# Designs tried in a protein design run: peptides against a protein of PDB entry 7RZF. Part 16

Target 1, 358 residues: chain A of PDB entry 7RZF
Amino acid sequence: PFQEEHLKQLYKIVPIKDIRNLYVTFPIPDLQKYYKSNPGHYLGHLIGHEGPGSLLSELKSKGWVNTLVGGQKEGARGFMFFIINVDLTEEGLLHVEDIILHMFQYIQKLRAEGPQEWVFQECKDLNAVAFRFKDKERPRGYTSKIAGILHYYPLEEVLTAEYLLEEFRPDLIEMVLDKLRPENVRVAIVSKSFEGKTDRTEEWYGTQYKQEAIPDEVIKKWQNADLNGKFKLPTKNEFIPTNFEILPLEKEATPYPALIKDTAMSKLWFKQDDKFFLPKACLNFEFFSPFAYVDPLHCNMAYLYLELLKDSLNEYAYAAELAGLSYDLQNTIYGMYLSVKGYNDKQPILLKKIIEKM
Target 2, 358 residues: chain A of PDB entry 7RZF as posed
Amino acid sequence: PFQEEHLKQLYKIVPIKDIRNLYVTFPIPDLQKYYKSNPGHYLGHLIGHEGPGSLLSELKSKGWVNTLVGGQKEGARGFMFFIINVDLTEEGLLHVEDIILHMFQYIQKLRAEGPQEWVFQELKDLNAVAFRFKDKERPRGYTSKIAGILHYYPLEEVLTAEYLLEEFRPDLIEMVLDKLRPENVRVAIVSKSFEGKTDRTEEWYGTQYKQEAIPDEVIKKWQNADLNGKFKLPTKNEFIPTNFEILPLEKEATPYPALIKDTAMSKLWFKQDDKFFLPKANLNFEFFSPFAYVDPLHSNMAYLYLELLKDSLNEYAYAAELAGLSYDLQNTIYGMYLSVKGYNDKQPILLKKIIEKM

## One batch from the design tools (peptide; aimed at target 1 Q72)

Design b1_p12_1_s3 (made by RFdiffusion4, then SolubleMPNN; from b1_p12_1, 4 letters changed)
Fold by OpenDDE base, seed 3:
Formats: structure tokens, C-alpha cells, sequence
Structure b1_p12_1_s3 (fold): chain B 358 residues (1-358), chain A 12 residues (1-12)
């Protein structure tokens, strides 16, 4: 466990690679015994969310951050870390204090809303999907992983313990959230811009760094983080599959796509899956327009249309991805291509959202 | 889960 002298520290680190990263780290209790409720996963899901009103959405809107990851990490014996990691833009590197302020504003929003059982249920359902369709890990990796997990879980639970959430524990969520405070923060900024500005070298890797105490005024600024009205809890993920039924292979199933509908305005080809037997589908749509490439103006308009369409769909992209759905939109020389892939159960919902924005 | 780079892990 870190002593007070190790808290409220800023590390400026020179990377070998040209990267700009911020790590905001909080020492937390060892949560391993709480694997059935996994309060760190709940908080990581919300803090790392990418939808409207998320921390990342606001930091992206300011041009300060490209990506954000939130969650727990193993520490030494008897403690863990909660980490918020962001990829910084060049502008974001100048606004690190304000980025961290926004992190504490979002954390304060989570305190104000309190633990949400429906969010826990979504995490449970997403993990159940991920477990059910877990790709067979390579035997060596799988064996090494099991051997590690056996230190923490009963043998009977080893296969499921990482995925199966069983217990909603709002008390544990609040306990972890209470550790996410400015007085417990350790900040690392990773940037080549610190080259020649460091005074320490790490013994094992030769990493050049500078350690500084975070000023008490900055800590107080973060402690007084208000409720930023731009931050909202995510909406319910409508794309989480619930039906995993696999239809039997039809006797007339063709090894190639068969034309099942032919009309003046549309052709439909279908091929049943004869190989994977997954509750997944690939919907591919090619739209033909005689105007798409008639001249450079129409070509540019078609490009702009797709960029606007993609932008208008960004609100669903992350929720769909979490649920194992994806879409793709591309310009073609004949018009537009749309693809919707993933679990078939909620594909009609995603497709409807796309068509409503078209 | 967030991963420290070895460089960050060595300093933190």
C-alpha cells in the first residue's frame, strides 16, 4: 500500500515511442474476493464509456483526447489500482489539469446518480455473451491463464469467474468510488516533450522521468469538481442480444448465395451458415444510384453524405460494438455500400437506426 | 483493462 508520500504525485515520463499518454491512477483495496460483483468492472464500464454524455465524448469534443480506457489493474499483494488512461492530442497535453478535472466531474456525477442495477445487469449480460462465445484460446495461453486464476478462484468457478457477474453490490461500488479522490491520485504524463527536462533515470529500463508533487491548489481544484451538466449516464444498450437460437440448416441450403428475391428495384441473395453455426449474420446492401459518379460534384456530395451519415450514427456505434454488432458504410463507384455484422437478434434494430438516419 | 507500458510500470 502506498503511503501518503506516494500520493498526489506527478510523473513526467519520456517514452521511447512517440506517444502522448495520461495515466490517472488510484490505489484501491484488493477486490479479488468480490469477483461475483466486480465493482471495478462496473466503474470501468461507465468511466470508459464512449456514448453521448460520456467522459470520452466530452474530452474528444474539446480536441484533447483520442481514446480513453478505465478499469482496475492488479497491484502488489493486498491492493489494486483503478486507472483512467487517455491518449492525448498535442492540445490535450497542454490541458492535463483540465482533463483530470473532467475526470473528477464525471466521478462526481457517478456519486450523485448512485449505483444503477440496470447498468450492472447490462455488464452481466455483456459478460455472459462474451463468455458464451469466447473463442477457444490457444492451449498454452489458456493453461497459463487457468494456472493464474486458480490462485484466486475455486476450481469449479475458474472458467466462469472472470465473466459471470452474480451479485449487485452497490456498497462495493460506492466503496471503490470513494477511493477515486484527488487526495489518492497518482498522475503519469508520458510524452517526448519532457526530453531534456527530466532529473531521474529508472534503474531497470533506463526510463527518464521527473517526479513532482501536485500543488495543493490543483488538488483543491479537483476536490471541488462540480457537476458538469454535459455528463450523463449512458442510455440502455438496445443491441445486447438475448436470443441465441440457431436455425436448423435447410435441406435446400446452397453452398453459394441463392437469389431469393428479384424485383425491379431490388435483388436479394441469401446463404445460410453451414460452417460456424453461430447466431450471427452478415447483412450487405449495395445501393445503386445513376447520380453517384455522374460528375465530380455528385461524387463529392455522395462522399459528404456518407461522412454526415456516419457522424449521425456515432451515438450507436459504441453500444453496437459492445453488443458484438458492427456496421460499415462505404462509397462505391455505383453508389453506397452498407454492411451490418454480428449477432443476428438485434441487427434489425441497428439496421432500422441506420435507415432512419439515411 | 488499462495496461501500463513497461516504462510507466517501472516509474509508478
Amino acid sequence: as target 1 above (358 residues)
Amino acid sequence: SPSYTKEVEAVL
Scores: peptide ipSAE 0.098, ipTM 0.819, DockQ to the pose 0.720
OpenDDE base, seeds 1, 2, 4, 5: peptide ipSAE 0.066, 0.090, 0.129, 0.088; ipTM 0.799, 0.813, 0.832, 0.787; seed 4 fails the geometry check

Design b1_p12_1_s4 (made by RFdiffusion4, then SolubleMPNN; from b1_p12_1, 4 letters changed)
Fold by OpenDDE base, seed 4:
Structure b1_p12_1_s4 (fold): chain B 358 residues (1-358), chain A 12 residues (1-12)
Amino acid sequence: as target 1 above (358 residues)
Amino acid sequence: SPSYTDEVEAVL
């Protein structure tokens, strides 16, 4: 068990690679027996969320963080860690205390809102999608992963256990949230800026580091983390597929795209999938404008328009990605290209959102 | 799950 001497510690680590990372770690109980409820996944989903009102959204808006990952990891025997890992900008490296304050403000928001069954249901549905298609998309990678999982799960559940969310356990979510406190924190900052400022060397890899106690004033600052009104729970992910029906091949299915609509303003080509048999589609749109590239001004306007459109769609990008949808927007010599890819069920919703922003 | 570097895992 981590004794009090192992808590409220700051590690300044010199990396081999030129990276800037912050690891905010919390010792938590072993949650392996609770895999059916997976409270650490629930919290990791929210803390690691990238949508509007997320922790990452705020930290990005300040220019301090590029990426964020939240979740549980196995630790020593009978213990786990909950970890928030961020990629730091050069500016973010100067604001580590404030970044961690924002983490505790977000955690405080999660405490104030309490466990949400609908969020658990989304995690369940996302995991069910991932499980259902794991075998179809990556048959070669499956066998090697199974061998590792066999140590942790009954043989009958080995294939499913990583993805099985069955039980909403708000009590376990609250229990983990109660461990995500400043008094339980272990902080690691990874940066080459600590070179020549370390006093210890790790025995296994020769990693140079310095260990410091986090000042009680800083701990108190984090303990008094208020509700930041910028933090909000995510909205429901409208892109999660629920229909996985594969339509039968049409009798007249061509091996190449067939022209199914030809008008003065539009041509539509269609090809049914004859190979993958996945409930996925690729919608590709090429927009032609005689003005898009007529001169440098129009080219720049078309570029700026597309960048603004991409920015305006960023609120949906993460939710779409989680749901196995993606979009791409590109300038073309003749105008614009739009692609929507992934599960076909919710593609019309994403397409509608794109069109509403256009 | 967070991706640790081996370096961070060895120190923590």
Scores: peptide ipSAE 0.076, ipTM 0.789, DockQ to the pose 0.684
OpenDDE base, seeds 1, 2, 3, 5: peptide ipSAE 0.037, 0.050, 0.056, 0.058; ipTM 0.727, 0.771, 0.775, 0.765; seed 5 fails the geometry check

Design b1_p12_2 (made by RFdiffusion4)
Pose (drawn by RFdiffusion4):
Structure b1_p12_2 (pose): chain A 358 residues (1-358), chain P 12 residues (1-12)
Amino acid sequence: as target 2 above (358 residues)
Amino acid sequence: SAVIDEIEEIFS
């Protein structure tokens, strides 16, 4: 649907609720026919990746961006999109051309080295382990899902869809990586600062927007010279699991969680798993404080402190959330709250790091 | 029991 008359364009949209965002839209051909190499997931794993020396961490280091989501959007049949959607700070709206410049800097940093064998082997291993201990399904919604993808795949791999990968073909990685060029951009800015500046309006919904077609100054500023920032490839993962042993049932087996520790400092509830036999467990905690909800100031500093702890710890723990260990730490009325769940091997390192950062 | 001890050491 994107003919070349309406390419290289930058719209400005006025919202109703106060948000600020930047959408970068590329068009690409259909790659649902390539469901074995999956080049869109490779570029999605290399663009939207938090951690040391990556696209998001540098934009956090210049104070412009809270978070960004990579990957490719799939639309209808016979055509596909690719999206880099970002949200903005107060002075992140002043430097949009520099943000998209850094986006093509990281794309060119990934075009000078291109394919990687160990990233494909690592991602295939992760999908294989995440498929081997695939948990039980709720019977409603699961049959709708496997009837929702029954139209595309044959009868044998109706289940093993986007789980098992056979081959690493760098040609298709290079092909989809070539279609990401600044002659294929469509920038869209959402900001509430364009109240009285909009000429055009939408008939169907009634929203207002513009046409600021990007002059060639910034296009030929985007693709001209792009060496690097302080970017780097992600490093070897250490949260990949290795212990897949189901520990045996002990003498004191109980059908409900029993109180084992009762002190004036803490209490526990414990139950070995009897039904599921998956090498994974969930640990949860609820810390209490009478000072968490005393007045609005003390009920306000709690969200700020807990949010800055999540800010300063996502850079470390995104590899744990990527390997299958997910944690969550949010505030409650009475006190604060913690819940770490996932594979059975790497809970101590993650929970201990959470405490010592806390 | 060992898991309980490890949890107590993490919080000490």

Design b1_p12_2_s1 (made by RFdiffusion4, then SolubleMPNN; from b1_p12_2, 7 letters changed)
Fold by OpenDDE base, seed 4:
Structure b1_p12_2_s1 (fold): chain B 358 residues (1-358), chain A 12 residues (1-12)
Amino acid sequence: as target 1 above (358 residues)
Amino acid sequence: EKLVKELEEILS
């Protein structure tokens, strides 16, 4: 276990590459035995969420962070780490203390709301989808991966253990949340800006770093993290597929798209999948407007319209991506192109959301 | 050792 002397430490690290990263690390108990409930995954899902009211959304809105990853990682024998990793902007590098304050505000929000069974169920469903449609790994890679997993899981569960969530354990979620406190924090800042300001060298890679104690005043500031009203739990992901039925191949299925609807206002081509046999579809829409490219003003208006539309759809982008859905919007010479791809079950929901924003 | 592992994770 980490002793008190190893906690509340700040590491300033000089990278080889021009990167700016912040790692906020918490020592946690070994959670491997709890793989069926995976409380670290639950917390990683919420802390790493990218939707409205998320930690990342707030940090992006301030221009401090580009990306965020949260989750458990293996430590030494008998303990793990929970790590929140963010890619820092140049401005974010100047606001590390405030970024970490926001992290603790979000964690405090999670404590206040308590463990949510519906969030666990969402994680379970997402993992089930990922397991069901995992690509066939190459035999050598697959064997090596299985061999590694065999050290942690019963033989019967090796193929599924990484994906299957079975037990909602709010007690374990709370236990991990209780470890995500300022008094238990280790902070690493990775930036070239620390070049020439370090006093230690790591023995294995020659990485230059400086270690400092985090001031008690800063720890107290983080301990007093209030509820920030900007932070909200995510809404239920409505895009998670539940129906994976593959429709039978039609007898008259053509190897090319067939025109199935021809009207004055619309043409529809359809091609059934005859190769992959996945519960996936690609919906492609081309919208024609005589006004889209009539003059430079209309071209610019069409461009701005799509940019605004894309921005208005950002609230759904992450949830769609998690659920294996994607969309694309592009300007065309004749108007607009829309593509919706992924699992077919919830594509109508995403399409409706897009249309409602149009 | 603990720092090395953390650094390995950070530098990986």
Scores: peptide ipSAE 0.042, ipTM 0.757, DockQ to the pose 0.010
OpenDDE base, seeds 1, 2, 3, 5: peptide ipSAE 0.025, 0.028, 0.039, 0.034; ipTM 0.695, 0.699, 0.750, 0.739

Design b1_p12_2_s2 (made by RFdiffusion4, then SolubleMPNN; from b1_p12_2, 7 letters changed)
Fold by OpenDDE base, seed 1:
Structure b1_p12_2_s2 (fold): chain B 358 residues (1-358), chain A 12 residues (1-12)
Amino acid sequence: as target 1 above (358 residues)
Amino acid sequence: KKLVEELEEILS
């Protein structure tokens, strides 16, 4: 465990690559024994969420952050870390204190709302899907992974322990949230802008850095983080598949797509899967417009239209991705291409949302 | 997104 002297520290680190990152790190207890409830996964799901009212959504709206990752990481023996990592914009690099304030506002929102059993159930369902359709790992990799897992889990649970959530433990969620406090923070900022401003060199890699105590006034500011009304818990993920039925291969199944609809305005090709036997589908749509590529102006307008459409769909894209659904929208010489891929069960919901925004 | 194991060595 870090001693008090290692807490409330700011590290300014010079990277080799041109990157701008912020790491907000909290030492937490070893949660390995709580794998059946996995409170760190619950918190990582919420803090790392990308939907409306999320931490990332607010930080993006301010132009400070591009990406956000949140979750637990193994540390040395007997403790773990909870880390919130963000990719900083140039502007975000100037607003690190405010970014961290927003992190604590979001954490305060999680405390105020308390643990949500429905969120746990959603995590459980997502993990169950991931487990059910886990690609057969190559035997060597699988054996090595199993051997590693055997150190942490009973033999009977080795295959499921990484994915199986069984116990809703609000007490453990609250326990971890109680560790996510300003008095328990370590901050690292990674930027080339610190070149020539460092006074220490890391012994292992020669990384140049500066260590500073975070001022008490800043810690106090973060401790007094109020509820920000922009932060909301995510809505239920409507894209989580529940039906995994695989239809039997038809006797008339063709090895190539067959034309099943032919009209003046539309053609439809269909091919049943004869190889993978997964409850997945690929829907591909090509739209033809005489105006799409007529001149540079129309091309630019069509491009802008798709960018705006994608932006309007961002709210659903993350939830769909978590549920194993994806979409793609592209300009073509003849018009527009749309694809929807992944589990077939909730594809109609995603397709409907796309069409409603078109 | 959730933290995947690939946190670079920067904070080790």
Scores: peptide ipSAE 0.035, ipTM 0.721, DockQ to the pose 0.013
OpenDDE base, seeds 2, 3, 4, 5: peptide ipSAE 0.018, 0.030, 0.019, 0.049; ipTM 0.672, 0.738, 0.678, 0.727; seeds 2, 4, 5 fail the geometry check

Design b1_p12_2_s3 (made by RFdiffusion4, then SolubleMPNN; from b1_p12_2, 8 letters changed)
Fold by OpenDDE base, seed 5:
Structure b1_p12_2_s3 (fold): chain B 358 residues (1-358), chain A 12 residues (1-12)
Amino acid sequence: as target 1 above (358 residues)
Amino acid sequence: KKLVEELENILS
């Protein structure tokens, strides 16, 4: 357990690689015994969310952050950490205090809204999908992993424990959320810009760093983080599959795609899966336009169109990704290519969303 | 995204 002297500390770290990262770390209790409710997963899902009104969306809109990761990590001595990690832009490196303020504003929003059972249910459903379709791990890795987790889980639950969400525990969510306070924060900034400005060297890797106490005034600013009206809880994920039925193989199933529709304006090829037997599909669309590549202007306009289309679809992309759906949009020499991949159940919904933005 | 368990040991 960190003593008070180890809290409210800022570490400026010189990386070997040209990276800019911010780590905002909170010591939390060991949550291993709460694996059935996994309150750290709940909070990591929300804090790490990338949809509209998310922490990442706001920080990206400011031009300060490229990526965000949030969640729990195991500690060495019967404690855990909750970490919010962001990839910083050059501008974001100048606004670290403000970035952390936004983190505390989002955390304050989570406190104000309270634990949401529907969010827990989505996490449960997503984990159930991930478990059901988990690829067989390599035996060596699997056996080692199972041996490790046998110390923490009942034998009968070892196979499911990582994915098992059974109990909605709002009390535990609040308990963890209560640890995510400025008075408990440890901040690390990783940037080459600290080269020549460090006074310590880490013993294990020789990493150069500077340690500073975070000023009380800064801690107070973070403690007084108000509700930012730009932060919203995510909407329900409409892409979570619920139907996993695999249709029987047709008698006329071909080993290659068969032309099932041939018209003046469209051709359709279909191949049933005869190998994997997963409730997944790949939808591929090629659009042909005689104007797409007629000249540089048209090429640039087609490129710009797809970039704008992708940008307009960002609101759905993350939710789709979480649900095991993806899309791809590319310019082709003949026009445009669209691909939708993943679980087949909600592909029509994603496809509709794409078409509505086209 | 959610923190995947395989966070690089930066703060170890």
Scores: peptide ipSAE 0.043, ipTM 0.719, DockQ to the pose 0.014
OpenDDE base, seeds 1, 2, 3, 4: peptide ipSAE 0.028, 0.018, 0.026, 0.026; ipTM 0.732, 0.669, 0.712, 0.723

Design b1_p12_2_s4 (made by RFdiffusion4, then SolubleMPNN; from b1_p12_2, 7 letters changed)
Fold by OpenDDE base, seed 3:
Structure b1_p12_2_s4 (fold): chain B 358 residues (1-358), chain A 12 residues (1-12)
Amino acid sequence: as target 1 above (358 residues)
Amino acid sequence: KELVEELEEILS
């Protein structure tokens, strides 16, 4: 358990690699006994969200952060941590105080909105999908993992406990949110810019660092974090599959892709799955353009076009990824390649979103 | 993204 002396501390750490990271850490109670409600997962889902109105979306819009990860982490026996980790831009390194302010503004938004049962239900549904289609782990790893979790879960629940959300507990969500306060914060900044500015060396790895108390004025600024109107709860994830029907193998099914449509403008190849029997599909599109590779300028324009398209899809791509859908867009020597993979149920929705942005 | 267990303890 962190004593008061370990709270409100800033650590400036020199990395070996050229990385810029910010870690905002809060000590939280051991939540293991609350695995059926998993309030830390609920909060990690929201704080770590990448959709419109998310913490990451705003921090990216400022040019301060590239990536964000949020969630609970096991600590020593009897306590956990809630961590918000971001990859900092060079500009973001100059705005760490403001970044953390935005974190507290988002947390304040979560307090103001209160726990949402529909969000819990989405988490439950996502976990149920993940559990249902969990690949068979390697037996040795699986047995070792089971042996470890038997200490925490009833035998009957060991297989499901990591995935099965059963109880919506708004009280526990609020309890964890109450621990995510500036007075409980530990901040670590990892950057080569601190080279030659450190006064301590870590005993295990020889990591150079400086420890500083966070000024009371800064803590007060974070404590007074107001609602930022740019922060919004996520919209409902439209990509969560609900239909898992596997169609019977057709009598005409071939072991290789068959040409099922042949027109002047398009060819369509199809192969039914005869091996895995999963409610998944892979949609691949090759677009051919005589202009795509005609000269270096067109190549660069095509590249930039796809980068812009991917950027415009990023918010939807996250929701799709959570739901077990992915897409890929690549330049080819002939034009463009698009792939949509994952659960087939909501693939048309993702495909439509992509095409609407093209 | 949600935090997955693999974060190295930078501040033990």
Scores: peptide ipSAE 0.191, ipTM 0.780, DockQ to the pose 0.013
OpenDDE base, seeds 1, 2, 4, 5: peptide ipSAE 0.170, 0.155, 0.029, 0.182; ipTM 0.769, 0.771, 0.730, 0.778; seed 4 fails the geometry check

Design b1_p12_3 (made by RFdiffusion4)
Pose (drawn by RFdiffusion4):
Structure b1_p12_3 (pose): chain A 358 residues (1-358), chain P 12 residues (1-12)
Amino acid sequence: as target 2 above (358 residues)
Amino acid sequence: SDVSLATLSSDS
């Protein structure tokens, strides 16, 4: 649908609720026919990756961006999109050309070195382990899902869809990585600061927007010289699991969780799993404080402190959320709350780091 | 529309 008359364009959209965002849209051909190598998932794993020396951490270090989502958007049949969607700070709206410049800096940093064998082997291993201990399904919604992808795949791999990968073909990685060029951009800015500046309006919904077609100054500023920032490739993962042993049932087996520790400081509820036999467990905590909801100031500082703790700890724990260990830490009315769940091997390192950062 | 296609979010 994107013919070249309406490429290299930058719209400005006025919302109703106060948000600020930047969408970077590339068009790409259909890659659903390539469901074995999956090049879009490779570039999605290399673009939208938080951690040390990556695309998001540098934009956090310049104070412009809260978070960003990579990957490719799939539309209809025979055509596909690729999106880098970002949200903006107060002075992140002033430097949009520099943000997209850094996006092509990280793309060119990934074009000078191209394919990687160990990233494909790591991602294939992760999908294989995440498929081998695939948990039970709720019977409603699961049959709709496997009847929703029954149109594309043969009868043998109706289940093993986007779980098992056979081959690492760097040609398709290079092909989709070439289609990401600044002659293929379509920038879209959403900001509530364009109230009285919009000429055009939408008939169907009634929204207002613009046409600021990007002059060639900034296009030929984008692809001209792109060495690097302080970017780097992600490092070897240490949260990949190795212990897949189901521990045996002890003498005191109970069908409900029993109180084991009762002190004036803490109490526990424990139950060994009897039904599922998956090498994974869930640990949850609820810390109490009478000062958490005393007045609006003390009920306000709790969200700010807990949010800054999540801010400063996502850079560390994204590898745990990527390997299958997910944590969550949010406030409640009475006190604050913690819940870490996932594979059975790496809960102590993660929970201990959470406490000592807390 | 044009503006709806310009504000797509990824699903991958």

Design b1_p12_3_s1 (made by RFdiffusion4, then SolubleMPNN; from b1_p12_3, 4 letters changed)
Fold by OpenDDE base, seed 4:
Structure b1_p12_3_s1 (fold): chain B 358 residues (1-358), chain A 12 residues (1-12)
Amino acid sequence: as target 1 above (358 residues)
Amino acid sequence: SDIDLATLVPDS
């Protein structure tokens, strides 16, 4: 168990590689027994969210952070860690205190909103999708993984326990969230900028570091984290597939794309999947404009248009990715190319969102 | 107190 002396500590760590990372860690109870509710995953999903009003979106907007990961990690016997890890920009390295303040503001927003059953349901649905379409690991890897999981889960649940959420436990979410406080924080900053400024060496890897107590004034600043109006809970992910039906192969299925529509304004080719038998589709659109590349001005306008379109679609990118959807937009010499790939069920929704932004 | 820095840094 962490004693008080282990809390409110700052570690400045010298990496071997040229990386800049911030780890904000909280000791939490062992949640292994709560795998069916997985409150740490719920919080990790929200804290690690990349949509509008997310922690990452704000930190990116300030140019301080590139990536963010939130979640639980196994600790020593009888406890775990909740970790918020960010990749720092050079500027972000100078604003670590403010980054952590924003983390606590987001956490405070989560406290204010309380546990949301719909968010849990989305996590459940996403995990179910991930489980359903998990690539068959090679037998050796699969067996080794199962053997590891058997230490934690009943034999009957060992195959599913990592993925299946069954119980919404707002009490456990609140319990974990209550541990995510400044008084419980351990901060590690990883940067080469600490080279020659360390006074300790880690015994196992020879990692150079410095340990410092976080000043009480800084802790108090984080304790007084207000509600930042920029932080919002994510909206419902409209892209999560719910229909996994695989249509039977048509009798007239061709091994190549067949022209199924031929008009003056459009040609449509279709090929049914005859190999993978997944509830996935690839929608590819090529738009032809006689004006797209007539001159440099039109070319630049077409480029700018696509950049603006991509920017306008960024709000959906993360939600689509989580749901196993992707899109691509490219300029072509004749106009533009659009691709939508992934689970077919919600592709029309994503396509509609794209069209609405065009 | 042995600081298990491994607890601070996620395994890559």
Scores: peptide ipSAE 0.029, ipTM 0.688, DockQ to the pose 0.288
OpenDDE base, seeds 1, 2, 3, 5: peptide ipSAE 0.026, 0.025, 0.026, 0.024; ipTM 0.675, 0.677, 0.698, 0.690

Design b1_p12_3_s2 (made by RFdiffusion4, then SolubleMPNN; from b1_p12_3, 5 letters changed)
Fold by OpenDDE base, seed 4:
Structure b1_p12_3_s2 (fold): chain B 358 residues (1-358), chain A 12 residues (1-12)
Amino acid sequence: as target 1 above (358 residues)
Amino acid sequence: SEIDLATLVPDS
């Protein structure tokens, strides 16, 4: 267990690679016994969310952070960590205190909203999808993985325990959230900018670092984090598949795409899957415009259009990705290309969202 | 995103 001397510490670490990272770490109880409710996953899902009103969205909008990951990690025996890790911009490196303030503002928002059963249900559904379509690992890898899992889970649950959420435990969510406080924080900043400013060397890898106590004034600022009206819980993920029906292979199924529509304005090819038998589809659209590449101006306009379109779709990208959907938009010599891939059930929803932004 | 436990460098 971390003693008080290990809390409220700042580590300035010199990396070998040119990277800028911030790790905000909280010691938490061992949650392994709560795998059926997995409160750390619930919080990791929300804190790590990338949609509108998310922590990442705000930090990106300020130009301070590129990526964010959040969640629980195994620690030493009898405790775990909850970690929020961000990739820092050069500007973000100058605003670490403010970044962490925003983290605590988001955490405070989670406290104010309280545990949401619908969010838990989405996590459950996403995990169920991931489990259902988990690729069969090779026997050796599978057996080794199972052997590892057997240390933590009953034999009967070994195959499912990592994925299946069963119990909504708002009390445990609140318990973990109560550990995510400034008085319980350990901060590590990784940057080459600390080169020549360190006074310690890590024993195992020779990593140079400096350890400092976080000033009480800074801790107090984080303790007084407001709700920040920019932070919102995510909206419901519309893209989570619920229908996994695989349609029978048609008798007239061709081994190649068949032209099923041929008009002056459109051609449509279709090929049914005859190999994978997954409830997945690939929708590919090529749009032809005689003006797309007629001159440099039109090329630039087409490029700008797609960049703006991609930006406007960013709000859906993360939710789609979580649900096993993806899209791609590219300029082509003749116009543009759109691809929608993944589970077929909610592809029409994503396609509609794309079209609405076009 | 949520943390993938596999990608986290062990805390030194």
Scores: peptide ipSAE 0.100, ipTM 0.705, DockQ to the pose 0.126
OpenDDE base, seeds 1, 2, 3, 5: peptide ipSAE 0.077, 0.084, 0.094, 0.023; ipTM 0.701, 0.697, 0.706, 0.647; seed 5 fails the geometry check

